Peptides against a protein of PDB entry 5CWW. Designs and how they scored, part 15

Target 1, 194 residues: chain A of PDB entry 5CWW
Amino acid sequence: VPKLQGPFDFDLNPEDEQDDEVELKDIYVIGEKPRVADLMRGEEEELEMMKEDQHNGLSLNIICLLSTSGQVKICLDIDGVEAQWLPPRSKNKRLFAPPPEPPSLLTFQTFDTLKPAEVTPDGWPMFSEDATSPYSFYVTHPAGITYISLTPWVFRLESELQSDSEAGTEFRIDLLAKGQGSERDRIFTQTRTQ

## One batch from the design tools (peptide; aimed at target 1 D112 P116)

Design b2_p13_8_s1 (made by RFdiffusion4, then SolubleMPNN; from b2_p13_8, 5 letters changed)
Fold by OpenDDE base, seed 5:
Structure b2_p13_8_s1 (fold): chain B 194 residues (1-194), chain A 13 residues (1-13)
Amino acid sequence: as target 1 above (194 residues)
Amino acid sequence: LKEYRPDISPYLA
């Protein structure tokens, strides 16, 4: 039986006075791509398909959070949270290992998809996938639909994570986080019939 | 990494 995981601690949340009052409405997860080396132990056919995709995806899970106000938080699973299973009933009471530190998510980016005038108290924004890209998705709200793409930074981040040089990696990741963010494009706006 | 708090980017019209 799968073990329920959480709560997760969010690292590097913006000091927004309103952050404590953010009501989350939806979650979208982009799973890490398996490493080619791990696939070599599996079926050869899956290995050939992944080699052709020159753009190896991020080796970290991405967790996207969506609030009622249309705010999106992009979080990275740096610790590599793996699926946990309930221990089988028969194993002797393992000595109380200190509870493992709660898994931490790194808040990489936070952005709005709605104008202040479009925010409604009964708003229920939702994520939906883009079938053409694993790192692109849509946010649908009664006021409109916004296209989001993580491609401007995700491949550069992976390149930094795979670099053997520990020196300067933190600095380069900081530059990526402060650089050009995710692509946002409003593809549809609902006109309020007054 | 612990010192980086990204600012919230508002919706650009």
Scores: peptide ipSAE 0.133, ipTM 0.760, DockQ to the pose 0.058
OpenDDE base, seeds 1, 2, 3, 4: peptide ipSAE 0.132, 0.124, 0.126, 0.131; ipTM 0.754, 0.753, 0.752, 0.751; seed 2 fails the geometry check

Design b2_p13_8_s2 (made by RFdiffusion4, then SolubleMPNN; from b2_p13_8, 5 letters changed)
Fold by OpenDDE base, seed 1:
Structure b2_p13_8_s2 (fold): chain B 194 residues (1-194), chain A 13 residues (1-13)
Amino acid sequence: as target 1 above (194 residues)
Amino acid sequence: LKEYRPDISKYLA
């Protein structure tokens, strides 16, 4: 049985955003890329080919949150939050261990998918996967459907995470953060029949 | 449409 996890702290959350003010309706999780090196022990030639593939995905989990207003929050799981199952492993929890710090998610980007006039109390936006790409998905709402892709930045971020060079990393990450964000395209808009 | 892009360099560098 899956264990209920949370609450999570959000690092770099918008300053004007209060947690109580944002009603979340859906969550979309993009799991970390498989560690090819761990899976292909003994297949050196295939390992080398896969290492050269710059499009293997991000080594961090990505957690996307969707609010009632159609706001999408893209978070990075830097701490490596794992799914927990019941019963909890009888790890001899030392009776006196301080409670673990709540897990934190790093906010990478927040953006709207709906115009203010499209936001309705009963809109109930939802995520839908893109079967062709793990880093692309849709936000569906009665007002319309928005295509979202993380591909503009996710592979570049992975390149930085895997770089052995610490030199210039901060600068490159800053450029990445300020550069091209997630792709966001409204692919369908429901015509208001007046 | 509003967009928020925080400075993540402090956390990932």
Scores: peptide ipSAE 0.562, ipTM 0.944, DockQ to the pose 0.804
OpenDDE base, seeds 2, 3, 4, 5: peptide ipSAE 0.557, 0.560, 0.557, 0.559; ipTM 0.943, 0.944, 0.943, 0.944

Design b2_p13_8_s3 (made by RFdiffusion4, then SolubleMPNN; from b2_p13_8, 4 letters changed)
Fold by OpenDDE base, seed 2:
Structure b2_p13_8_s3 (fold): chain B 194 residues (1-194), chain A 13 residues (1-13)
Amino acid sequence: as target 1 above (194 residues)
Amino acid sequence: LREYRPDISKYLA
């Protein structure tokens, strides 16, 4: 039986979140890049070409959260949260184990997909994938559809994570965090029929 | 539309 995981703490979470920003309606997980080396065992030439590909994806899982308000929260799984299973019924329950520290996600970015006038208490925004890119997706709400792409930063972040040089890493990551964020484009807006 | 971009450098460096 799978073990219930969570609640999760959000490092660098926005302060003073509204109730409709805390209330989540959907989750979208972008898994870490596949271990190409393990998949292409014996194809060294192709492996080298794939290592040189700047578009191999991020080594971290990305957790996208969608609130009732249409706010998207992009989180990074730095700790590498793994699926946990309930131990078999062992007679010796350690009665007084301190509660484990809750898992944490790192908030990379939050952004709205809806204008304040479009937010409704009964809104049910949903994620949907972009079949052409693992780092792009859509947010669908009765008010409209928003295209989102993480490509402006994800590959740059991966480059920093793979860098052998510790020198200047903090500075470069800071620049990345302040640089171009996720792409966000409203591709459809529902016209309110009067 | 609002956007929040925290400083993540202390967590990833």
Scores: peptide ipSAE 0.663, ipTM 0.961, DockQ to the pose 0.842
OpenDDE base, seeds 1, 3, 4, 5: peptide ipSAE 0.661, 0.661, 0.659, 0.659; ipTM 0.960, 0.960, 0.960, 0.960

Design b2_p13_8_s4 (made by RFdiffusion4, then SolubleMPNN; from b2_p13_8, 4 letters changed)
Fold by OpenDDE base, seed 3:
Formats: C-alpha cells, sequence, structure tokens
Structure b2_p13_8_s4 (fold): chain B 194 residues (1-194), chain A 13 residues (1-13)
C-alpha cells in the first residue's frame, strides 16, 4: 500500500506568502528523464543520438502547484523524493526510527495566470497536459486558458547539472534563472457578458 | 501579472 507523503517544505518560498493565503487546487508532476543509458544496453547508435539531443529533459522531478487564485508554483525535487510504501505488518518491534524529516522542494518560480479581477473565491483552476511536449501544459479556469512552457530554461538547466565543470556553474545557473523564464500565454479569455 | 524568481544558484550548484 502506498504511503501518503507530505506535507512538503518549500525552500526559497516567498517571505510574504502566508500558509492561509494559498489554497492549492491541483498538482502537476513532470517526472525526471529516464536513465536511457541504463535502459538501452546494446543500442549504441540510439544512445549516441539521445546524448546529442539537447532536449532529453531534466534529471530532476518538477512539481507544479496551482492555487485557487490561479498562482502557479514551479518546484524542483533536488533530493529525489521516492515513492514510499507502508511497512509490512511485521510483528517485530522495530525500534521507532525518529520521524523522517519532512521532504523539501525548491521553489524555482511562482507566477500568476489570472488578473486580480478574474480571481473568484469559488474558482476551480486545473492543470492539463500538452500531448506534444512533456514540459508544456495548460491552466484552465472559468475566466480563461493559459499555456505554460518550461522549455525556455529546463534544457539549459539540465546541461549545467550534467556538466563536469564545477567552475562557474553557480554563475551560469544564476544567469539562467534571471534570464528567460517559463513561457506564459493566455490562449483563450472568456468574454464576460455584462 | 506578478512573478517571483528566487536566487536558486546557491541551491543548485
Amino acid sequence: as target 1 above (194 residues)
Amino acid sequence: LKEYRPDVSSKLA
């Protein structure tokens, strides 16, 4: 039986964000890229082609959170949170291990998809996948639909994470984080019939 | 629309 995980701590969360102000409505998870080298033992040509492809995805899980107000929070799973299972009902008095530390997620970016006038207390925003890209998705709200893409930064971040050069990595990641952020495009707006 | 981008370089390097 799977174990319920959470709550999660958010590293670099906005200081002004009170827990009472953000009601979460949906979660969207982008899994880490598969370790192709481990799976494709024997297909050297396909491995070389996949290694040359700069678009192989991020080696970290990405956790996207959506609030009632249409705020999207993009988090990175640096620690590699794995699925946990309930321990088998073994009668042996396992020494109570100290409660595990709560898992942490790194806040990479937070942004709004709704204008203040579009926010409603009974809003029900939802994530939906983009079938054409694993790093793109939609936020649907009664007020409209917003296209989101992480492609402007995710592949560049992966290149830095896989680099053997520790020299200048922090500087390059800082430039990346301050550069082009997630793409956000309102593709549909519901006309309010006044 | 508001956007927040924390300094993540120290956490990812």
Scores: peptide ipSAE 0.587, ipTM 0.950, DockQ to the pose 0.815
OpenDDE base, seeds 1, 2, 4, 5: peptide ipSAE 0.586, 0.586, 0.583, 0.585; ipTM 0.949, 0.949, 0.949, 0.949

## One batch from the design tools (peptide; aimed at target 1 F111 T113 K115 A117)

Design b2_p14_1 (made by RFdiffusion4)
Pose (drawn by RFdiffusion4):
Structure b2_p14_1 (pose): chain A 174 residues (1-35, 56-194), chain P 14 residues (1-14)
Amino acid sequence: VPKLQGPFDFDLNPEDEQDDEVELKDIYVIGEKPRNGLSLNIICLLSTSGQVKICLDIDGVEAQWLPPRSKNKRLFAPPPEPPSLLTFQTFDTLKPAEVTPDGWPMFSEDATSPYSFYVTHPAGITYISLTPWVFRLESELQSDSEAGTEFRIDLLAKGQGSERDRIFTQTRTQ
Amino acid sequence: SPRVEKLEDDGSPV
């Protein structure tokens, strides 16, 4: 039985989130690829409101177990800092009028790319993609350049990143 | 800071 890791702290998490934004209904994880895609796990979170949150596993989740009984507790040991994810982007997929209080939006994988996926809700369906943004970040991580890292990363963070488009809308039908 | 994006109600029938 491995150690339960969490609750993960969301670094740079949006402040003043509403109840239907904090409440989660689905989770979709794009695993890191071997060193084609991003060498990081991407954790996608779907709220009741249809809000989608894209998080990056900067620290890297790895194998971990609770300590053996052989280990003696040390008083001057530091408290274990909670695990962390980096909140890269957060966006709505529903208008306020489309949000149902007990709605169950769902993730679906795209057959052609793991960096694209769908959100399904009674209000409609939405296509989402993280490309090419994830490729740009990976190229910077593999960069052969001596310098310019902070400069290039700043442009990437200013980039709009993921793209989203509604492909279907259900009208007056719950 | 991350991009936080909200949609607005346009008054269309739900």

Design b2_p14_1_s1 (made by RFdiffusion4, then SolubleMPNN; from b2_p14_1, 5 letters changed)
Fold by OpenDDE base, seed 4:
Structure b2_p14_1_s1 (fold): chain B 194 residues (1-194), chain A 14 residues (1-14)
Amino acid sequence: as target 1 above (194 residues)
Amino acid sequence: KPKVIKLEDTGEPV
């Protein structure tokens, strides 16, 4: 039986997130791509061919959160939120194991898709996939449509995650987060006919 | 900490 996962702790939240309970309206998950090396542990010969397809996706899950205000939060599942199953009813509940720490999501980026004047109290922005790219999506709101692409950083992040140096991964991710952000393009704006 | 990237009101008159 799947266990309810969460709450998630959000690391590196923006300082300007006032404790205004960000009402989330939608969630978009970009699932991790299996590492070619992990897939190929069974078949050594195909490993060489798939190395050329250099654009193996990110080995981390990406969780995109969308608020009523059209704010997008890009979160990385650094710890690997494995599908937690309810422990089988095996009688040996180690009664004294501290509750597992809630999985932490690293807030990688936060950005707005709406101007302040476009935000409405009854707004319902939604995610939609880009069928052409696993790391791109749209935010649709009555005021407009915004294209988002994570491609400017995801492949660099993957390259860092594939480095043999686990040390300083968080620091390198923070540097990437401070670098070139996600691509954000308003592809459509609904002109309010005054 | 990451900063919220606001949409600048590019006051370009659409």
Scores: peptide ipSAE 0.043, ipTM 0.600, DockQ to the pose 0.443
OpenDDE base, seeds 1, 2, 3, 5: peptide ipSAE 0.035, 0.040, 0.041, 0.041; ipTM 0.610, 0.606, 0.600, 0.595

Design b2_p14_1_s2 (made by RFdiffusion4, then SolubleMPNN; from b2_p14_1 with E5T K6R)
Fold by OpenDDE base, seed 3:
Structure b2_p14_1_s2 (fold): chain B 194 residues (1-194), chain A 14 residues (1-14)
Amino acid sequence: as target 1 above (194 residues)
Amino acid sequence: SPRVTRLEDDGSPV
């Protein structure tokens, strides 16, 4: 069980995001796909399920943040990668391992699900899972429902993370972030009854 | 830094 040890230090706040106190309303976490190597210690049956899922999920945790304004922030737990690539630290009890640094979240993408005119002070946007895909979800607000899919980039990102080149991972992630973003589709809009 | 993609009032991405 990944202990979400908050607080998350958002090291990569874009400098230009004014410290407008983004009031968060909801959090949606997409857990990393378990590593085949970790499953090799477990039940053989789980290994077979992982082989059939041709959609190799992302080896990173994804943290989705939702503001009162309907802004979604997609964050990646990059420290999860570093911990994965670190050879299993030999059992040498370095008694004084510094407290694990708070996980650094990389903001991969930020986007709005609401129009400015749909934002209300009492807005209560919420995440909802898509039972058909671990990398898709809905944002529900009184003004409407937006479907979100991370599939346009997740599998490309995983392919980059599986590359033998540890060097430049951050740079490749930044290139992906500048590329094709998440799918966003407004599937329902509440008609204001005038 | 990833750009914030906003929605215009017409529903177009900004």
Scores: peptide ipSAE 0.053, ipTM 0.717, DockQ to the pose 0.379
OpenDDE base, seeds 1, 2, 4, 5: peptide ipSAE 0.046, 0.049, 0.047, 0.046; ipTM 0.712, 0.720, 0.711, 0.713

Design b2_p14_1_s3 (made by RFdiffusion4, then SolubleMPNN; from b2_p14_1 with S1K E5I K6R)
Fold by OpenDDE base, seed 4:
Structure b2_p14_1_s3 (fold): chain B 194 residues (1-194), chain A 14 residues (1-14)
Amino acid sequence: as target 1 above (194 residues)
Amino acid sequence: KPRVIRLEDDGSPV
């Protein structure tokens, strides 16, 4: 039986996120690419070819959250929120392991897709995939459509994660978050008929 | 901390 996952703690929220209860409307998950090294344990020759494909994507899950206001949060699953299954009813070892700390999601980026005047209380923005890239997607709202791409940072982040120094990963991620953001382009705007 | 990137209301006259 799948274990109920969450609540997730959101780390690195911008300070100016007033506790305005961000009403989430949609979620878009970009699954981690399987670690080629872990899958290819035994196929060393294919591993070399796949390492040359520098665009193997991110080894972390990305969770995109969309609010009613058209705000997008890009969250990284650093801790590897694996699909937790309810432990099989193995009877005996009630080692009360302290409940695992709730998995934390790192809020990597937050940005708006709507202008303040486009936000409506009944607005229902939605994600949609880009069939051409696993790291690109659209936010569709009645006011317009926004293209988003994570490609400006995702491959750079992966290169940092694959570095032999696990130490300072969080710091490097914070530096990336402060650097070049996701690409955001309004590809369509609904003309308000006055 | 990451910053919220808001769309400025370009004062383009509606």
Scores: peptide ipSAE 0.025, ipTM 0.568, DockQ to the pose 0.561
OpenDDE base, seeds 1, 2, 3, 5: peptide ipSAE 0.024, 0.024, 0.023, 0.023; ipTM 0.593, 0.595, 0.589, 0.589

Design b2_p14_1_s4 (made by RFdiffusion4, then SolubleMPNN; from b2_p14_1, 5 letters changed)
Fold by OpenDDE base, seed 2:
Structure b2_p14_1_s4 (fold): chain B 194 residues (1-194), chain A 14 residues (1-14)
Amino acid sequence: as target 1 above (194 residues)
Amino acid sequence: KPRVIRLEDTGEPV
């Protein structure tokens, strides 16, 4: 039986506690790049080609959260939410294991997809995938459709995560978060029918 | 702090 994972503690900056209860409407998960090294244990030549492909993606899961207001939060699963299976009923599990700390999601970026005048109380924004890229997606709302791409930072973040230098990783990630944001293009706007 | 990038309501008619 899969264990329900959650609640996720969002390290929501405590100053964002004043942002009105952001009602989430949709979630989009970009899985980590497949551990090709574990799959390709027999094909050394394909493993070399896949190492040379600078576009192999991110070793972390990305969790995108969409609010009623069309705000997108891009969260990184740094701790690696491993699928926890319920342990078989072995009689001797000590009743006093502290509850596992909830997995922390790092909010990497937050951005809007709607103008303030486009936000409606009954708005139901939704994610949809881009079939051409795992790191691109669409946000669809009655007011319009916005294309999002994470490609401006994903590969740079992966390069930092692959660096053998644990020293200053958090600082470098913070610099990336403050740097070039996700690409955002409004591809369709619904004309208000009078 | 994650940088919240709000879309400014540039009152340009789309």
Scores: peptide ipSAE 0.022, ipTM 0.518, DockQ to the pose 0.539
OpenDDE base, seeds 1, 3, 4, 5: peptide ipSAE 0.020, 0.018, 0.024, 0.017; ipTM 0.536, 0.496, 0.530, 0.512; seeds 3, 4 fail the geometry check

Design b2_p14_2 (made by RFdiffusion4)
Pose (drawn by RFdiffusion4):
Structure b2_p14_2 (pose): chain A 174 residues (1-35, 56-194), chain P 14 residues (1-14)
Amino acid sequence: VPKLQGPFDFDLNPEDEQDDEVELKDIYVIGEKPRNGLSLNIICLLSTSGQVKICLDIDGVEAQWLPPRSKNKRLFAPPPEPPSLLTFQTFDTLKPAEVTPDGWPMFSEDATSPYSFYVTHPAGITYISLTPWVFRLESELQSDSEAGTEFRIDLLAKGQGSERDRIFTQTRTQ
Amino acid sequence: TLGPQTFDLSLPPS
């Protein structure tokens, strides 16, 4: 039985989130690829409101177990800092009038690319893609350049990143 | 009344 890791602290998490934004209904994870795509796990979170949050596993989740009984507790040991994810982007997929209080939006994988996926909700269906943004970040991680890292990363963070488009809307039908 | 009242493919801004 491996150690339960969490609750993960969302670095740069949006402040003043509403109840239907904090409440989660689905989770979709795009695993890191071997060193084609991003060498990081991408953790996608779907709220009741239809809000989608894209998080990057900067620290890297790895194998971990609780300590053996052989280990003696040390008083002057530091408290274990909680595990962390980097909140890269957060966006709505529903208009306020489309949000149902007990709605169950769902993630679905795209057959052609793991970096594209769908959100399904009684209000409609939405296509989402993280490309090419995830490729741009990976190229910077593999960069052969001696300098310019902070400069190039600043442009990437200023990039709009993921793209999202509604493909279907259900009208007056719950 | 909740839900889309007309056909609309737009999404909220970020």

Design b2_p14_2_s1 (made by RFdiffusion4, then SolubleMPNN; from b2_p14_2, 7 letters changed)
Fold by OpenDDE base, seed 1:
Structure b2_p14_2_s1 (fold): chain B 194 residues (1-194), chain A 14 residues (1-14)
Amino acid sequence: as target 1 above (194 residues)
Amino acid sequence: PIGAQELDLSLPAR
């Protein structure tokens, strides 16, 4: 049985501290690239072919949050939130393990998909996947549809995460967050027939 | 016909 995980602590950038408690309407999760080295334990020849595909994606899970206002928050799972299963009812409850610290999520980017005039109190924007890329998706609202792509930064972030330099990783990630944002394109706007 | 106002993608994040 899957274990419910949470609450998550959101490490917000200082600039995001003013985010009023915005009601979330949808969540979209982009899973980390498979740890090929761990999964292919024993198939050395196939491992070499999969390592050559430098574009396999990000080693971190990405959690996208969508508010009623059409705001998207892109969060990174830095602590590596693994799927937890309810332990089998084995009698040896290690009763004395401190509860694991709640996993922290880093808010990497925040952006809007709706104009202020398009926001409605009863709005229920939703995520939908893009079949062409795991790092692209759509935000659908009655006012319109917005295409989002994380590709401008995902591969650069992965390159930084794979660097042998543990020192300054946080600083380099912060520079990436402040640099190139996610691609946003309004592909459809609903014309209000007056 | 209120013209399709292009989404100003430069809107500051809320």
Scores: peptide ipSAE 0.015, ipTM 0.453, DockQ to the pose 0.229
OpenDDE base, seeds 2, 3, 4, 5: peptide ipSAE 0.013, 0.008, 0.010, 0.007; ipTM 0.450, 0.448, 0.435, 0.437

Design b2_p14_2_s2 (made by RFdiffusion4, then SolubleMPNN; from b2_p14_2, 6 letters changed)
Fold by OpenDDE base, seed 3:
Structure b2_p14_2_s2 (fold): chain B 194 residues (1-194), chain A 14 residues (1-14)
Amino acid sequence: as target 1 above (194 residues)
Amino acid sequence: AIGAQTLDLSLPAR
């Protein structure tokens, strides 16, 4: 049985301290790229092709959160949240290790998909995948559909994470967050028939 | 100040 994970601690920029309790409606998870070195034990040629493709995915999980207002938060799993399973009911009293500290998620970006006039109290925006890219998705709402792509920054972030310098990783991530935003395009708008 | 916001990801079960 999958273990319920959470609560997650989010490092938010204090300037985004809008006290408004953001009601979340949906979640979208982009899993980390498979560790090619662990999967490709024996296929040296495919390993070389995958090393040359600078367009390999991010080594971090991405957690996208969607509010009732159509606000999207892009969060990065810096600590590597693994799928936790409920321990099998084995009768052996293994000493309950203290519950692991809750994993921390870094809020990388926050942006809106709806205009203030499009927000409705009964609105239930939803994520949907893009079959053409693991780092692109749609936000669907009765007011319209918004395309989102993380491709402007995800590959640059991966390049920074693969750098031998562990020192200043957080600082480099902050610079990337302030620089290149996610692509956001409203592909459909519902016309209110007056 | 980096504000830590704890988000309860307990999405209501679909």
Scores: peptide ipSAE 0.020, ipTM 0.571, DockQ to the pose 0.024
OpenDDE base, seeds 1, 2, 4, 5: peptide ipSAE 0.013, 0.010, 0.010, 0.010; ipTM 0.522, 0.508, 0.506, 0.518

Design b2_p14_2_s3 (made by RFdiffusion4, then SolubleMPNN; from b2_p14_2, 5 letters changed)
Fold by OpenDDE base, seed 2:
Structure b2_p14_2_s3 (fold): chain B 194 residues (1-194), chain A 14 residues (1-14)
Amino acid sequence: as target 1 above (194 residues)
Amino acid sequence: PLGAQEFDLSLPAR
């Protein structure tokens, strides 16, 4: 039986500590890149060709959160949240295992997809995938549709994660988070019929 | 008129 997971702790930037109860309306998950090496066990020649052409996606899961206000939070699953299963009914439940620490999501970026005047209390923004890229998606709201791409940073982040130098990786990731944001483009705006 | 309003990317991260 699958175990219900959560709550997740969000490592929010201290500047985002505005107690505004961000009412979340949708979630979008971008899974980690497939371990091609595990899939291609026995086809070494194809593996080498795929290593060159694969602008290899991120080795971390990306969790996108969408609020009623059209705010998007891009979170990284640093701990590698795995599917949890209920332990088999073995009689010896050690009652004293401390509850596992809740997995933490690192908030990498936060940005808006709506203007303040477009925000409505009954708004229900939603994510949708882009069939052309795993790292691009749309946010649909009654006021309009916004295209989002994570490509400006995702490949650079992967390069940092694959670097053998553990020294300064956290600092470089912080610089990436503060640097080039996700691409945002409003592809459609609904005209208010007066 | 379908005005492609350029998203002001300068929206402060709230």
Scores: peptide ipSAE 0.010, ipTM 0.461, DockQ to the pose 0.157
OpenDDE base, seeds 1, 3, 4, 5: peptide ipSAE 0.009, 0.009, 0.008, 0.008; ipTM 0.446, 0.452, 0.444, 0.472

Design b2_p14_2_s4 (made by RFdiffusion4, then SolubleMPNN; from b2_p14_2, 6 letters changed)
Fold by OpenDDE base, seed 1:
Structure b2_p14_2_s4 (fold): chain B 194 residues (1-194), chain A 14 residues (1-14)
Amino acid sequence: as target 1 above (194 residues)
Amino acid sequence: MLGAQELDLSLPAR
């Protein structure tokens, strides 16, 4: 029987710790890029043809959280979400294994898609995918539609994760988090018909 | 101390 994923521990930035009352309305998950080398194990000739496409994505899952306020939190799954299965009903319950530590999610970026005057208590913003890019999506709210792209940092983060240089990786990732944020464009604004 | 918010993404057990 598959086990449900979670709970997840959120490593929040100290600035985001004050938002404990944020009601989440939607979740959007961008899966890790497929490890083509692991998928093509034993098909070495076909693997050479697919090497060019292996560079196009992040090796981490991205979890996007959307609040009632239209705030988006971009979280990274550093530990990796593996498919968990309920342990077989073996008569040898090791009744004393500590529960596994919950997987941690790193909050990479937080940003608003709504103006304070557009926020409503009954607001239900929703994610929708972009058919043209796995790293782009839309936030739809009655006040308007916001395009979001993670492309400004996703490929740079992947290049850092693939770097053999462990030295200063944390510092370079922190610079990426503080650097060029996600692209945000308000593509539609609902005119309040008076 | 970074406050860990536990998001229980566990769907309510049917």
Scores: peptide ipSAE 0.000, ipTM 0.332, DockQ to the pose 0.021
OpenDDE base, seeds 2, 3, 4, 5: peptide ipSAE 0.000, 0.000, 0.000, 0.000; ipTM 0.332, 0.234, 0.325, 0.333

Design b2_p14_3 (made by RFdiffusion4)
Pose (drawn by RFdiffusion4):
Structure b2_p14_3 (pose): chain A 174 residues (1-35, 56-194), chain P 14 residues (1-14)
Amino acid sequence: VPKLQGPFDFDLNPEDEQDDEVELKDIYVIGEKPRNGLSLNIICLLSTSGQVKICLDIDGVEAQWLPPRSKNKRLFAPPPEPPSLLTFQTFDTLKPAEVTPDGWPMFSEDATSPYSFYVTHPAGITYISLTPWVFRLESELQSDSEAGTEFRIDLLAKGQGSERDRIFTQTRTQ
Amino acid sequence: EEEEEAEQELRPAT
């Protein structure tokens, strides 16, 4: 039985989130690829409101177990800092009028690319893609350049990143 | 009320 890791602290998490934004209904994870795509796990979170949050696993989740009984507890040991994810982007997929209080939006994988996926909700269906943004970040991680890292990363963070488009809307039908 | 709801927009991405 491996150690339960969490609750993960969302770095740069949006402040003043509403109840239907904090409440989660689905989770979709795009695993890191071997060193084609991003060498990081991408953790996608779907709220009741239809809000989607794109998080990057900067620290890297790895194998971990609780300590053996052989280990003696040390008083002057530092408290274990909670695990962390980097909140890259957060966006709505529903208008306020489309949000149902007990709605169950769902993630769905795209057959052609793991970096594209769908959100399904009684209000409609939404296509989402993280490309090419995830490729641009990976190229910077593999960059052969001696300098310019902070400069190039600043442009990437200023980039709009993921793209989202509604493909279907259900009208006056719950 | 239907026109008001149709005129709603999504929040910008954070």

